Peptides against a protein of PDB entry 6D0Y. Designs and how they scored, part 155

Target 1, 225 residues: chain A of PDB entry 6D0Y
Amino acid sequence: ETEDHLESLICKVGEKSACSLESNLEGLAGVLEADLPNYKSKILRLLCTVARLLPEKLTIYTTLVGLLNARNYNFGGEFVEAMIRQLKESLKANNYNEAVYLVRFLSDLVNCHVIAAPSMVAMFENFVSVTQEEDVPQVRRDWYVYAFLSSLPWVGKELYEKKDAEMDRIFANTESYLKRRQKTHVPMLQVWTADKPHPQEEYLDCLWAQIQKLKKDRWQERHIL

## One batch from the design tools (peptide; made by RFdiffusion4, then SolubleMPNN)

Design b2_p24_2_s3 (from b2_p24_2, 13 letters changed)
Fold by OpenDDE base, seed 1:
Structure b2_p24_2_s3 (fold): chain B 225 residues (1-225), chain A 24 residues (1-24)
Amino acid sequence: as target 1 above (225 residues)
Amino acid sequence: FDELVDKMLEEFRKKIEEARKKRA
Protein backbone atom coordinates (compact mmCIF):
# COMPACT_ATOMS: atom_id res chain seq x y z
CA GLU B 1 0.00 0.00 0.00
CA THR B 2 0.99 3.61 -0.50
CA GLU B 3 0.96 4.06 3.24
CA ASP B 4 3.57 1.38 3.75
CA HIS B 5 5.61 2.89 1.01
CA LEU B 6 5.59 6.26 2.74
CA GLU B 7 6.82 4.69 5.93
CA SER B 8 9.66 3.06 4.10
CA LEU B 9 10.64 6.26 2.34
CA ILE B 10 10.64 8.31 5.52
CA CYS B 11 12.49 5.76 7.62
CA LYS B 12 15.15 5.01 5.06
CA VAL B 13 15.95 8.52 3.90
CA GLY B 14 19.61 9.31 4.30
CA GLU B 15 20.78 5.81 3.62
CA LYS B 16 23.45 5.19 1.04
CA SER B 17 22.27 6.21 -2.40
CA ALA B 18 23.59 7.07 -5.81
CA CYS B 19 22.00 10.49 -5.46
CA SER B 20 22.94 13.27 -3.10
CA LEU B 21 21.22 13.53 0.25
CA GLU B 22 19.87 16.94 -0.65
CA SER B 23 18.37 15.63 -3.85
CA ASN B 24 16.80 12.74 -2.02
CA LEU B 25 15.32 15.03 0.61
CA GLU B 26 13.89 17.37 -1.97
CA GLY B 27 12.42 14.45 -3.80
CA LEU B 28 10.91 13.01 -0.65
CA ALA B 29 9.48 16.38 0.32
CA GLY B 30 7.77 16.51 -3.03
CA VAL B 31 6.34 13.05 -2.62
CA LEU B 32 5.09 13.80 0.86
CA GLU B 33 3.54 17.08 -0.23
CA ALA B 34 1.66 15.34 -2.99
CA ASP B 35 0.33 12.75 -0.58
CA LEU B 36 -0.70 15.14 2.19
CA PRO B 37 -4.27 15.43 0.95
CA ASN B 38 -4.76 11.72 1.49
CA TYR B 39 -2.25 10.79 4.17
CA LYS B 40 -1.58 13.92 6.23
CA SER B 41 -2.22 12.25 9.55
CA LYS B 42 -0.04 9.28 8.75
CA ILE B 43 2.80 11.42 7.47
CA LEU B 44 2.57 13.63 10.52
CA ARG B 45 2.77 10.66 12.84
CA LEU B 46 5.64 9.13 10.95
CA LEU B 47 7.68 12.31 11.02
CA CYS B 48 7.06 12.78 14.71
CA THR B 49 8.07 9.21 15.38
CA VAL B 50 11.34 9.34 13.50
CA ALA B 51 12.12 12.70 15.03
CA ARG B 52 11.85 11.13 18.47
CA LEU B 53 13.34 7.72 17.89
CA LEU B 54 16.15 8.37 15.43
CA PRO B 55 18.37 11.03 16.94
CA GLU B 56 21.21 9.98 14.65
CA LYS B 57 19.18 11.37 11.76
CA LEU B 58 18.19 14.60 13.45
CA THR B 59 19.63 16.92 10.82
CA ILE B 60 18.18 14.83 8.05
CA TYR B 61 14.67 15.10 9.37
CA THR B 62 14.90 18.74 10.40
CA THR B 63 16.00 19.50 6.86
CA LEU B 64 13.18 17.42 5.48
CA VAL B 65 10.66 19.24 7.63
CA GLY B 66 12.16 22.52 6.55
CA LEU B 67 11.71 21.60 2.92
CA LEU B 68 8.20 20.39 3.53
CA ASN B 69 7.31 23.52 5.48
CA ALA B 70 8.42 25.61 2.54
CA ARG B 71 6.01 23.66 0.38
CA ASN B 72 3.16 23.50 2.85
CA TYR B 73 3.31 26.00 5.67
CA ASN B 74 0.18 24.72 7.34
CA PHE B 75 1.57 21.24 7.64
CA GLY B 76 4.77 22.64 9.03
CA GLY B 77 2.78 24.34 11.72
CA GLU B 78 0.91 21.19 12.55
CA PHE B 79 4.15 19.29 12.81
CA VAL B 80 5.62 21.82 15.21
CA GLU B 81 2.51 21.72 17.32
CA ALA B 82 2.68 17.96 17.45
CA MET B 83 6.31 18.05 18.46
CA ILE B 84 5.65 20.59 21.19
CA ARG B 85 2.86 18.41 22.47
CA GLN B 86 5.17 15.43 22.47
CA LEU B 87 7.80 17.40 24.34
CA LYS B 88 5.28 18.35 26.97
CA GLU B 89 4.24 14.74 27.33
CA SER B 90 7.83 13.62 27.64
CA LEU B 91 8.50 16.19 30.32
CA LYS B 92 5.35 15.24 32.15
CA ALA B 93 6.41 11.61 32.06
CA ASN B 94 9.93 12.53 33.19
CA ASN B 95 11.35 11.04 30.02
CA TYR B 96 14.27 13.41 30.02
CA ASN B 97 16.39 11.60 27.48
CA GLU B 98 13.67 11.88 24.89
CA ALA B 99 12.87 15.42 25.91
CA VAL B 100 16.38 16.73 25.43
CA TYR B 101 16.54 15.31 21.92
CA LEU B 102 13.21 16.91 21.15
CA VAL B 103 14.54 20.24 22.37
CA ARG B 104 17.55 19.89 20.11
CA PHE B 105 15.31 18.93 17.23
CA LEU B 106 13.16 21.99 17.77
CA SER B 107 16.27 24.10 18.11
CA ASP B 108 17.55 22.99 14.75
CA LEU B 109 14.14 23.68 13.24
CA VAL B 110 14.84 27.34 13.93
CA ASN B 111 17.79 27.07 11.57
CA CYS B 112 15.54 25.41 9.04
CA HIS B 113 13.14 28.36 9.22
CA VAL B 114 10.34 26.27 10.64
CA ILE B 115 10.27 27.78 14.11
CA ALA B 116 10.64 31.48 14.76
CA ALA B 117 13.43 32.65 17.01
CA PRO B 118 11.07 34.38 19.45
CA SER B 119 9.23 31.12 20.01
CA MET B 120 12.41 29.31 20.89
CA VAL B 121 13.43 32.11 23.21
CA ALA B 122 10.11 31.79 24.97
CA MET B 123 10.68 28.07 25.39
CA PHE B 124 14.08 28.63 26.93
CA GLU B 125 12.67 31.30 29.20
CA ASN B 126 10.24 28.72 30.46
CA PHE B 127 13.03 26.22 30.96
CA VAL B 128 15.21 28.56 32.95
CA SER B 129 12.23 29.67 35.01
CA VAL B 130 12.21 26.18 36.50
CA THR B 131 15.30 27.19 38.44
CA GLN B 132 13.04 29.43 40.48
CA GLU B 133 10.71 26.64 41.51
CA GLU B 134 10.67 25.79 45.17
CA ASP B 135 10.46 22.39 46.80
CA VAL B 136 11.61 20.50 43.73
CA PRO B 137 14.64 18.27 43.31
CA GLN B 138 17.74 20.06 42.13
CA VAL B 139 18.12 17.44 39.42
CA ARG B 140 14.97 18.84 37.83
CA ARG B 141 16.31 22.37 37.84
CA ASP B 142 19.67 21.15 36.60
CA TRP B 143 18.10 19.27 33.72
CA TYR B 144 16.25 22.26 32.36
CA VAL B 145 19.39 24.33 32.50
CA TYR B 146 21.22 21.49 30.80
CA ALA B 147 18.55 21.26 28.12
CA PHE B 148 18.85 24.97 27.46
CA LEU B 149 22.62 25.18 27.43
CA SER B 150 23.17 21.99 25.48
CA SER B 151 20.88 23.26 22.72
CA LEU B 152 22.71 26.53 22.22
CA PRO B 153 25.41 25.09 19.96
CA TRP B 154 22.64 24.53 17.44
CA VAL B 155 20.62 27.70 17.82
CA GLY B 156 22.51 30.20 19.96
CA LYS B 157 23.78 32.20 17.02
CA GLU B 158 20.35 32.71 15.57
CA LEU B 159 18.77 33.58 18.89
CA TYR B 160 21.37 36.18 19.78
CA GLU B 161 21.12 37.71 16.35
CA LYS B 162 17.38 38.11 16.72
CA LYS B 163 16.78 38.45 20.46
CA ASP B 164 20.01 39.47 22.15
CA ALA B 165 18.40 41.33 25.03
CA GLU B 166 16.13 38.46 25.94
CA MET B 167 18.97 35.98 25.66
CA ASP B 168 21.13 38.09 27.94
CA ARG B 169 18.42 37.97 30.54
CA ILE B 170 18.20 34.21 30.28
CA PHE B 171 21.96 33.96 30.59
CA ALA B 172 21.96 36.15 33.66
CA ASN B 173 19.34 34.01 35.32
CA THR B 174 21.24 30.88 34.40
CA GLU B 175 24.48 32.22 35.79
CA SER B 176 22.78 33.21 39.00
CA TYR B 177 21.39 29.73 39.44
CA LEU B 178 24.68 28.02 38.69
CA LYS B 179 26.40 30.06 41.36
CA ARG B 180 23.98 29.06 44.09
CA ARG B 181 23.27 25.42 43.24
CA GLN B 182 24.85 22.52 45.07
CA LYS B 183 27.75 21.10 43.14
CA THR B 184 27.90 17.49 42.11
CA HIS B 185 31.15 15.58 42.10
CA VAL B 186 30.73 12.68 39.72
CA PRO B 187 34.14 11.83 38.30
CA MET B 188 32.85 10.83 34.89
CA LEU B 189 31.35 14.28 34.41
CA GLN B 190 34.43 16.19 35.41
CA VAL B 191 35.97 17.87 32.41
CA TRP B 192 39.50 19.10 31.95
CA THR B 193 39.80 22.75 31.02
CA ALA B 194 43.21 24.13 30.16
CA ASP B 195 42.37 27.80 30.62
CA LYS B 196 41.55 27.75 34.33
CA PRO B 197 43.52 27.19 37.51
CA HIS B 198 41.25 24.31 38.38
CA PRO B 199 41.35 22.05 35.34
CA GLN B 200 38.55 19.77 36.47
CA GLU B 201 35.11 21.31 36.70
CA GLU B 202 31.62 20.15 37.58
CA TYR B 203 29.65 19.17 34.49
CA LEU B 204 27.18 22.06 34.42
CA ASP B 205 29.85 24.56 35.27
CA CYS B 206 31.95 23.10 32.51
CA LEU B 207 29.09 23.30 30.05
CA TRP B 208 28.44 26.88 31.08
CA ALA B 209 32.06 27.75 30.50
CA GLN B 210 31.98 26.13 27.09
CA ILE B 211 28.87 28.03 26.11
CA GLN B 212 30.33 31.30 27.29
CA LYS B 213 33.39 30.65 25.19
CA LEU B 214 31.21 29.75 22.24
CA LYS B 215 29.32 32.98 22.70
CA LYS B 216 32.54 34.95 22.73
CA ASP B 217 33.56 33.21 19.54
CA ARG B 218 30.32 34.34 17.91
CA TRP B 219 28.95 30.84 18.11
CA GLN B 220 31.59 29.41 15.83
CA GLU B 221 32.71 26.03 17.06
CA ARG B 222 36.44 25.57 16.78
CA HIS B 223 36.88 22.63 19.08
CA ILE B 224 35.18 19.28 19.24
CA LEU B 225 33.97 18.37 22.67
CA PHE A 1 30.95 18.07 23.09
CA ASP A 2 28.94 15.06 22.08
CA GLU A 3 30.73 12.90 24.57
CA LEU A 4 29.98 15.33 27.33
CA VAL A 5 26.33 15.38 26.37
CA ASP A 6 26.16 11.61 26.50
CA LYS A 7 27.73 11.53 29.91
CA MET A 8 25.36 14.14 31.20
CA LEU A 9 22.36 12.30 29.89
CA GLU A 10 23.44 9.14 31.60
CA GLU A 11 24.10 10.91 34.85
CA PHE A 12 20.76 12.67 34.81
CA ARG A 13 19.05 9.40 34.16
CA LYS A 14 20.77 7.79 37.10
CA LYS A 15 20.04 10.66 39.44
CA ILE A 16 16.40 10.77 38.49
CA GLU A 17 16.01 7.05 38.94
CA GLU A 18 17.73 7.15 42.29
CA ALA A 19 15.55 10.00 43.42
CA ARG A 20 12.45 8.08 42.45
CA LYS A 21 13.60 5.02 44.33
CA LYS A 22 14.25 7.01 47.46
CA ARG A 23 10.80 8.52 47.37
CA ALA A 24 9.09 5.19 46.72
Scores: peptide ipSAE 0.025, ipTM 0.474, DockQ to the pose 0.021; fails the geometry check
Fold by OpenDDE base, seed 2:
Structure b2_p24_2_s3 (fold): chain B 225 residues (1-225), chain A 24 residues (1-24)
Amino acid sequence: as target 1 above (225 residues)
Amino acid sequence: FDELVDKMLEEFRKKIEEARKKRA
């Protein structure tokens, strides 16, 4: 495989084919594994790039990375490290759009057995701990809470299955913060069932309410919007 | 869910930008 060919394969994975997506991913993982000795850096860079730039293929690439990680744990680790570095850089650059997506990507990697649940819990603990920081803008505190909450649809079930006590603590801290923060009311959309009245609230409060409902529903999403 | 996320993300971007402007 040439570098250009690898790029094509990685970028086009998930496209229509005669084979199942799973089989295609397994095949690609095999190809990539075989080429790691010669093209590790290139493959790593490519995967990081597509992971960041193709959010519509989030689950495809997390699955691919999961398969690769199963074949080569070291590579999986390097990939995670690269993604974490990118997350940190995004945060430093105030690229919160990319940052929140990266958090979601990392969250789904837990489901793909690339990232351990405790590690993700630790990340979320760090995020929520920002709410306790002094002399920082509320918008910063809010964003980290948002990043946490908005990632739970991807990983909440897994984290509560393995780290329920820790998650409950994080939730409690989140709730406490939400109660004491200054509210700037911004109406939000209701994503889940509207059978129960849900008044328009500040966007973060709205998300909190919906996440609480999702949690109550055992993390089974009823509507994908 | 994606629609909500997109909406919230937009609101956050707006708020963050406003906050940055206030600090600059």
Scores: peptide ipSAE 0.024, ipTM 0.477, DockQ to the pose 0.022; fails the geometry check
Fold by OpenDDE base, seed 4:
Structure b2_p24_2_s3 (fold): chain B 225 residues (1-225), chain A 24 residues (1-24)
Amino acid sequence: as target 1 above (225 residues)
Amino acid sequence: FDELVDKMLEEFRKKIEEARKKRA
């Protein structure tokens, strides 16, 4: 394959095809694996780029990476490292929108067997530990809690299945923080469900309630959050 | 969920920016 062709294949995956998405992803993973000896760096860069810039294809690319990781574990590791570096850079640059998306992307990589559950738990432990930082803006603490909680729909089930005790600790710490933080009610962030309307709550409290419900439902999402 | 996330992201963006301005 040529470099340009690889780019085309990677960028266009998931588009309309006569074959199933799963088949196309498997095929592409095979192609990419075969070309790693010659184009590893390019493929890595391409995957990182599309993973970051095409949020509408999140599950497509996490799945692709998962398939590729199964074929080449070393490449999977390099990809994760690159994504972590990007996350760190995003955080450093205060690009919180990109950062939270990257956290979700990484979270879904756990489902794709690219990232180990304990590693993701450790990441979330680090996130929630920010709530213990002193003399920092609450918005910083809130963001990391948000990043954690808002990623759980993608990975909560897996993490609780494998690291329930650790997750419970994280939840306890989160709950403790939410109880002691300053509240700001934002009506526009109020969540209403068809079967159970939520009272007006602070946005993180609302998210917390949603996650608690999701957890109670054994991480089976019954309604769109 | 997606709608809520979008709203939260926007709210965070605003708050972060405000916090930055306060520190400046």
Scores: peptide ipSAE 0.024, ipTM 0.476, DockQ to the pose 0.022; fails the geometry check
Fold by OpenDDE base, seed 5:
Structure b2_p24_2_s3 (fold): chain B 225 residues (1-225), chain A 24 residues (1-24)
Amino acid sequence: as target 1 above (225 residues)
Amino acid sequence: FDELVDKMLEEFRKKIEEARKKRA
């Protein structure tokens, strides 16, 4: 009964309400905190589930986890561990679509003060290091680069502000890999900007160019990516 | 950004599937 109620509250947060989203999230965080002594495992599982299954509510749930982490740091840690475990399982199972979303989710958790910037930098270092491994299919190397680059809109600003030297190294390694990898032209992956149209190029090169532009613009989006 | 991401995801899905077929 109570567990079902918690599930309903977690799943429905962010829906139309007479109250502000911020108020609803704060309220829900309070409810969940109060029930942790009795339903920690259930709440943890529910949050992991909605984080995976409701990508349209990414920022809602990262914010919620941030609020919970502020109230109960240990629970926040357990949540992160669960998400990392899920990411690893997704990668092992070659579920790359789920995995990339989890990376983005974790990236936004940095902004919510759940994951430390150095930890995220270390994760991205690990991702980019895959490009240097032998006997790894390029498609997998490309995915790790993609996972890194496509997460930067969420966390690039924070990471560069806190760990600029480390980020520069990761960028250099990424650029080096992109230059030496086999390139395949993908016409569908073209992005045009009003000020500087992108030429037809390989899809990862296109993403790289977008991220470089974003970086140049101090991580303020001037156009839709 | 979302459009680009979606397109890339689709491309990766295709490439991953192709890789699976070759590996199987």
Scores: peptide ipSAE 0.024, ipTM 0.476, DockQ to the pose 0.022; fails the geometry check

Design b2_p24_2_s4 (from b2_p24_2, 10 letters changed)
Fold by OpenDDE base, seed 1:
Structure b2_p24_2_s4 (fold): chain B 225 residues (1-225), chain A 24 residues (1-24)
Amino acid sequence: as target 1 above (225 residues)
Amino acid sequence: FDELIDKMLEEFRKQIEEARRERE
């Protein structure tokens, strides 16, 4: 495979084909695995790029990475590391829109067996722990809560199935924070969604209510949050 | 705050790696 051809294959995966999506993904994973000795860096960069820039194909690329990880755990690890680095950079740059999406992507990687559930739980524990920091502005505390809650549609079911006690603690801490926080308009959070079913409510309270409902509904999502 | 983020991410990476080794 040529470098240009690899780019084409990765970018076009999930498009209409005579074969099933699953078959195409498995085939592509095989091709990519075979080309890792020659094009590892390029493949890694391409996957990171499409993962970041094509949110409409989130599940396609998480699945692809899952298949690759199963074939080559080292590469899967390097990919996760790259995504974490990107998350770090996004946070440093105050690019919270990209950051929250990356958290969602990482969350879905749990479903694809790339990231273990305990690891994701630990990440969310860390996120929610920010709410206990006094020297952190509320806007940042709110963001981490938002990042946690907004990712649950992708991974909440899996995490509760495997780490229910830990998740309950996180939820309790989140609820406690939401009750004691000062309700204020946070413009940076509102720009992330056009769907505001409860515009009269504070944004995080609204999201919390939605997540509570989702949890009650056994994580069966009826609409994209 | 950056230090906090680094710490959180490092812990996350550590756990990911440990979990991966356990699966191998």
Scores: peptide ipSAE 0.038, ipTM 0.695, DockQ to the pose 0.768
Fold by OpenDDE base, seed 4:
Structure b2_p24_2_s4 (fold): chain B 225 residues (1-225), chain A 24 residues (1-24)
Amino acid sequence: as target 1 above (225 residues)
Amino acid sequence: FDELIDKMLEEFRKQIEEARRERE
């Protein structure tokens, strides 16, 4: 395979095909694995790029990485490290949109057996621990809580199945923070639709309520968050 | 704040690496 061909294969995965998506992903994983000895760096860069720039294909690429990780654990590790580095850079640049997406991506990698549940729990513990920092602006504290909560639809079930006690502690800390934080009632930070399951309220509180409901529903998503 | 971010991510990275090694 040429580098250009690899790029095409990676970028076009999930598009209309005569074969199932699962079959295509397995096939692509096999091709990529075979080419790792010659094109590891290129493949790594390509996967990081599409993972970051094609959010509509999040589950496709997390699954692909999962398949690759199963074939080559070292590559999976390198990919995760690259994504963590990217997360670091996005946070440093205050690119919160990219950062939160990367957290969601990493979260879904737990489902794909690329990241261990305890590691993700530890990450979320670190995120929520920011709320305990006295010299951190609330907007940043709120963001870390948001990043945590908004990622739970992807990984909450898995984390509670494996680390329920730790997750309960994180939830308790989150709840405590939400109760004591300053409430903001700017229109852009509010949910406007009263016909939704939750009334008009501050976004983070609304998200918390939605996640609580999701948890009560045993992480079976019944509505779009 | 950057220091905190670095610390958090470094710890996370180490844990991921450790978990990976345990699976190998």
Scores: peptide ipSAE 0.033, ipTM 0.673, DockQ to the pose 0.750
Fold by OpenDDE base, seed 2:
Structure b2_p24_2_s4 (fold): chain B 225 residues (1-225), chain A 24 residues (1-24)
Amino acid sequence: as target 1 above (225 residues)
Amino acid sequence: FDELIDKMLEEFRKQIEEARRERE
């Protein structure tokens, strides 16, 4: 297939079709695998691009990558490396919005058996370790905590199943940080849920509370927040 | 949950921008 055709296929996956999404993804994975010898770099770039720019299709593309990884582990590895590089670049550039989406994407790749749980745990350990750094602004520390916590809905279950002790440590460190951080400079966020209106809380505290509840609920989301 | 995340992300964006302005 031509490069243009590949781009079209990748970009349009998940659109309305007579076939199931799963079937379409499997088919696309097969097509992409067959074209890897000729278009590996292009396919890699395309997948990285859509992963970054289309967060609404996160699960579609993570699944696709998972299927590809199962067929070609080398490609899967290269993809992960590319995504990690992009994450690092985003962080260096203070593009926090892109970075957090990349973290979520990587998190869901754990569910797709592309990234090993220990690797993701290590990443989160690194994130939370930033809270212990003295020469960084609190907003940066807060962001890493946010990136960690906000990614848990995608991967928390898997990580606790495989690395519960390590996750507990990360949670403890996070909790400790949240207790000691300055809150005077953080705007309060009011979150209203359908069932119970939450009092106005700081956004990180609110997120923490939500994640704690999610954890207690065995990572099963009961409500779309 | 997505709505909450979006709101929080927006708040972070504001904070980051403010922090950046303070450094400039």
Scores: peptide ipSAE 0.023, ipTM 0.481, DockQ to the pose 0.021; fails the geometry check
Fold by OpenDDE base, seed 3:
Structure b2_p24_2_s4 (fold): chain B 225 residues (1-225), chain A 24 residues (1-24)
Amino acid sequence: as target 1 above (225 residues)
Amino acid sequence: FDELIDKMLEEFRKQIEEARRERE
C-alpha cells in the first residue's frame, strides 16, 4: 500500500460502515501489520498524530493500537514510548490540556493490553511522588495529582484488580497531600478541567470525592457526576 | 518533571525487555 492510502485508512477509521467498528479495526490492524516492514515509521507517526489530535476518537485509536500490538508487540512498545515523549513535550510547552489527555490515552492503553498494569502503576506512583518534592511549585504538584485522579475512570478498575495494594498506597499518599496542601491554585486547575461538579468546593477535593465514590461503586463510569 | 518522564520510560523499557526475553 501507498503512504497516502495508509493515512486515509487511519484517519477515516470509525466512520459509519456496513461492518462493526471492531471488524473494521481488526481489518485495519491487519493492513497496518502487513505494511510495517515498509512503512513502520510513517505508521507510527500517523498513529501518534491522530491519537494526539483527535481526542474524540480516543477509544477507537487505543483499540486499534491494542489490536496492532497483539500482532506486533515491539511496535506497540515503540508507540507508547513515542506517546511518552509527546507527553514530555506537552509538559515542557505548558500544554497541560494535551498532557492530561495523553495520560488518559495511556491509561486506556492498559485496557487494550498495550501497557502493563505495573507500568501504569509506576507512572502514577511517580506522579504522586512529585507531591513530596519541595523544589516543585504547588501548581505542578496539584496538576500531577489531577492527572492521576482524572485518569482513574479509564484505568482504575484494571489497576485495582491487578495491583490493589500498590494503588492503596498511592491513594493514601494522595489523601495525605490533599489534606496538607494550600488551596491557592483552584482557578488554574479549573482551566485544565473545565467542569467542576461542586463550585463551592476546592476542585481537587471534589475530584477526590468523586474518585472515592467511583471506587466504592466498583469503578462504574456512570457514577461519575 | 524530566526525571519523572525518564523514570516512566525506564520502567516501560524494562517491561518490554522482560517480555522480549520471555518470548525467546
Scores: peptide ipSAE 0.036, ipTM 0.670, DockQ to the pose 0.474

Design b2_p24_3_s1 (from b2_p24_3, 18 letters changed)
Fold by OpenDDE base, seed 4:
Formats: structure tokens, sequence, C-alpha cells
Structure b2_p24_3_s1 (fold): chain B 225 residues (1-225), chain A 24 residues (1-24)
């Protein structure tokens, strides 16, 4: 494999094919594994790039990384480290859209057995602990709660199956914060859809309600705004 | 634990960010 060929393979995975996606991913994982001795750095960079820049293929690349992690645990670890580093950089740069996506990506990596459930719980504990910070902007508190809640569609089921008590504590803390936080009632922060059971409300409250419903539905897949 | 190390680094980041916020 050449570097250009690897790039093409990685970037185009999941596109129309005569084979199943699963088969293609398994095949690609095999190819990438075989090429790690020669192209580890390139492969790592490529995967980090597509993980960040192709959100439409989130589950494709998390699955791919999961397959690679199963084949080469060290590589999986390096990938996670790179993604966490990127998350930190995004946060430092106030790139919150990228940051929240990265959290979702990391969340789905739990499903792919790349990140352990307890580790993700710990991350979310850290996020929600921000709500306890004093003398910080509420937007900071809100964002970390948002990052937590908005990631639960990807990992909530797994976390509750394995760490229900810890998750309940996080939820309780989240609920407590949401009850006491100041609400901003401006149109840009409000959610209103006629086809949703939620009334017009502040976005974070709406998200909370959606997540509560999702939890009530035992994390059965549903639409989240 | 490698993952714990990663999390610790993240926690350190949070602490640093908090410190910066409090210094404003």
Amino acid sequence: as target 1 above (225 residues)
Amino acid sequence: DEELKKLAELQKFYDEERALLLSQ
C-alpha cells in the first residue's frame, strides 16, 4: 500500500459497495493493520483527520478504529490519545462544535470497545463537575452539561448497563444544576418543533427532557434534536 | 492504567482552565 492509496481507502470507506459495510470495514482494518509497520503515523493521522472532519461517517470510523484496536491495542490507544489531545486543543481554542463532536466520537468508541465504560463515566463525571465550579460563566457549565447529554445517545445504554449507579449520580447532579441555572429565553436558544412532544423551551432543558425520555425508553433509539 | 493516565491529563486540563477562569 502507498500512502495515497491508504488515504483513498480510509476516506472512501462506507461508500457504495457491492459488499456489506461490515465486510468492507473488516477488510480495511486488515489492510491497515498490515501496513502499520510502515505507515502507522500516516494511518493514525488519517484516521484522526477523518474522525474530526467527516462527522457523517462517525460510526464508520469508530467501528474501524474498534476493529483496529482489536487487532492492535497499542494503535487504538494512540488513536484515543490523539483524539483526547485534539479535544483538549479544541476546548482551548474555544472550538466547541468540534469539541462536542469529539466527545460524541469518543462516546461511540465505548461501543466499539476502544474506550472502557468506566473511563467514559469518569470523563462525564469531570464534565458535570464543572457545574460545581464557582465564579465561572454559566456558558461553561452549560456547555459541559450539553457535551455530556448530547453524547448520551451514543453511549448512554452502555454506561447505564455497566455503571448505573454512577450514571444516576451524574444525572442527579445534572438535574440539580438544570433546576438552579439561569435560563435564557431567546429564540436562538429555544427549541420548537411541532412534531416533537416538547414545548418551546430553552435548548438545554429540551435536551434534558429528550435524554430523560431516551433513558425512560431504556435507551431505545429515538430522534434527538 | 493507560486510560486513567489519559483521564488524569484531562483532569489537569480542567484544573488549568478553571485556574485561568478564576484569574480573570
Scores: peptide ipSAE 0.080, ipTM 0.709, DockQ to the pose 0.022
Fold by OpenDDE base, seed 1:
Structure b2_p24_3_s1 (fold): chain B 225 residues (1-225), chain A 24 residues (1-24)
Amino acid sequence: as target 1 above (225 residues)
Amino acid sequence: DEELKKLAELQKFYDEERALLLSQ
C-alpha cells in the first residue's frame, strides 16, 4: 500500500459497503498490520488524526484500534501513548472540548480491550483528586468532574464490572464534592434517557443525577452524548 | 494573564455545553 492509499482507506472506513462494517474493519486492520513494517509512523499519525478530528466515527476508530491492538500489541501501546500526549497538549492549550472528547475516546478503548480497566480507573481517580486541590478555582475542579462523569456512558459498565469498589470510592468523593461546591441552577434536559426538560438544576448536579440513573439502570442508555 | 485566559476558556466550554443541552 502507498501512503496516500492508506490515508484513503482509514478516512473512508465506515462508508456504505456491501459488506458489514465489522468485516471491513477486520480487513482494514489486516492491511494496516501488513504495512506497519514500512509505514508505522504514518499509520500512527493517521489514526491519531482521525481519532481526534472525526468524533462522529468514534466507535469505528476505537474498534479499529482494538482490532489492530489484537494483532500488534506494541502498536496499540504506542497509539495510546500518542493519545495521552495529545490529551496533555489539549489541556495545556486550554482546548477543553478536545480534551473531554479524548477522554471519551480513551474510555471507549477500554471496551475495545486496548486500555485496561485499572488504568482508566487510575485516570479517573486523578481527575477527581483535583477536587481536593487547595486555592484553585471551582471551574477547574468542575471540569475534571465533568470529564469523568461525561465519559461514564462509554465505560461505566466495564469499570463497575471490574473495579466496583474503586468506582464506588470515586463516586463517593464526587458526591461529596458536588454537595459542598457552589451551585448555579439553570434549565437542563435529560440526554441519555429522554429529551425532555426537567426542573431547574445546576449543570453538574443535573449530569450527576443522570449518571446516577444510568448506574441504577445498569448502564443501559438510549443516547450517547 | 494566562490564568484568566484559562478560566475564560473553561467558562466558555460550559456555556457551550449548556447551550447544546438546551437546544435538544
Scores: peptide ipSAE 0.028, ipTM 0.539, DockQ to the pose 0.120
Fold by OpenDDE base, seed 5:
Structure b2_p24_3_s1 (fold): chain B 225 residues (1-225), chain A 24 residues (1-24)
Amino acid sequence: as target 1 above (225 residues)
Amino acid sequence: DEELKKLAELQKFYDEERALLLSQ
C-alpha cells in the first residue's frame, strides 16, 4: 500500500460497503499491520488524527486500534502514548472539548483491550484527586470531575466488574466533593427526567444523578448522555 | 492572563455542554 492510500483507507473505514463493518475493520487492521515496517510513523499519526477529528467514529477507531493492538502490541502502546501526549497538549492549550473527548476515547480503549482497567482507574483517581488540590479554582476541580463522570458511560461497566472497590472509593470521593462545592442551579437535564417535572439542580449534580442511575441500571444506557 | 484564559475556556466549555445536554 502507498502512503496516500493508507490515509484514504483509514479515513473511509465504516462507510457503506458490501461487507460488514467488522470484516472491513479486520481487513484494514491486516493492511496496516503489514505496512507498519515501512509506514509506522505515518499510520500512527493518521490514527491519532482521525481519533481526534472524527468523534462520530469513536467506536470504529477504538475497535480498529484494538484489532491492531492484538496484532502488534508495541504499536498499540505507542498509540496510547501518543494519545496521552495529545491529551496533555489539549489541556495545556485549554482545548477542553478535545480533552474530554480524548478521555472518552481512552475510556473506550479499555473495552477494546488496549488499555488495562487498572490504568484507567489510576487515571480517574488522578482526576478526582484534583478536587483535593489547594489554592485552585473550583472550575478546575469541576472539570476533572466532569471528565471522569462523563466518561463512565463508556467504561463504567468494565471498571466496576474488575475494580469495584477502587471505583467505589472514587465515587465516594466524588460524592463528597459534590456535596461541599459551591453550586449554581440550573434546570435538570431533559433526557434524564422527561417523565416528570424538572426541578432545578446544578449541572454537575444532575450529571452525578444520571451516572448514579446508570450504575443502578447495571450500566445499561437508557438515554444519551 | 493565561490563568484567566484557562478559566474562561472552562466556563465556555461547561456552558456549551450544558446547552447541548439540556436541548436533548
Scores: peptide ipSAE 0.020, ipTM 0.505, DockQ to the pose 0.127
Fold by OpenDDE base, seed 3:
Structure b2_p24_3_s1 (fold): chain B 225 residues (1-225), chain A 24 residues (1-24)
Amino acid sequence: as target 1 above (225 residues)
Amino acid sequence: DEELKKLAELQKFYDEERALLLSQ
């Protein structure tokens, strides 16, 4: 069936080919667009599945979705909604590894013009607002800060270009929280800009320092987590 | 018990992420 063929195409995109990756993605986007009238639900499910289960192909699938969104805006919206729903389900299931990845995926969708910058800012505002919750474990507060900070390598540049004032507010709130939270310092390594170790720095403090450096370097990272 | 499960998973997550960071 055409459905099986679509699955194969979607799953194998980015593999070795005589054509450029960009050409392959554009071609696939065209194929998918043409089949949306008949197989929208299937295509949607497939894209959500590979997006979730193949983190090594993050940029491939975000780009593909971006191309498809440009062809069919409504489908792009449905995809985002599905991914947001999946994020919520992951959080409910305490699957924080999947959850943080999904946040990163959504973050990169901003670069692909699938998610508007203001929407992503709003999401991060919601995350950082958790730091203001009372009578909750610090680990909860820490996770949402982590989810925010660890996603910035993918979207920080875009958000600061379009929503610098709002981002500065989020950063200020984050910094304030990091200063007042309980800390347990451990050895950490700098990841994005250098392999320089940060001895005796707490995990989030280390991440914060790296993000600050990344920001100073105009969001040009050498590595992505 | 749901809260305990959540906390345990969060701690596990942080341990894994910390280990990942240290391995890079």
Scores: peptide ipSAE 0.039, ipTM 0.567, DockQ to the pose 0.129

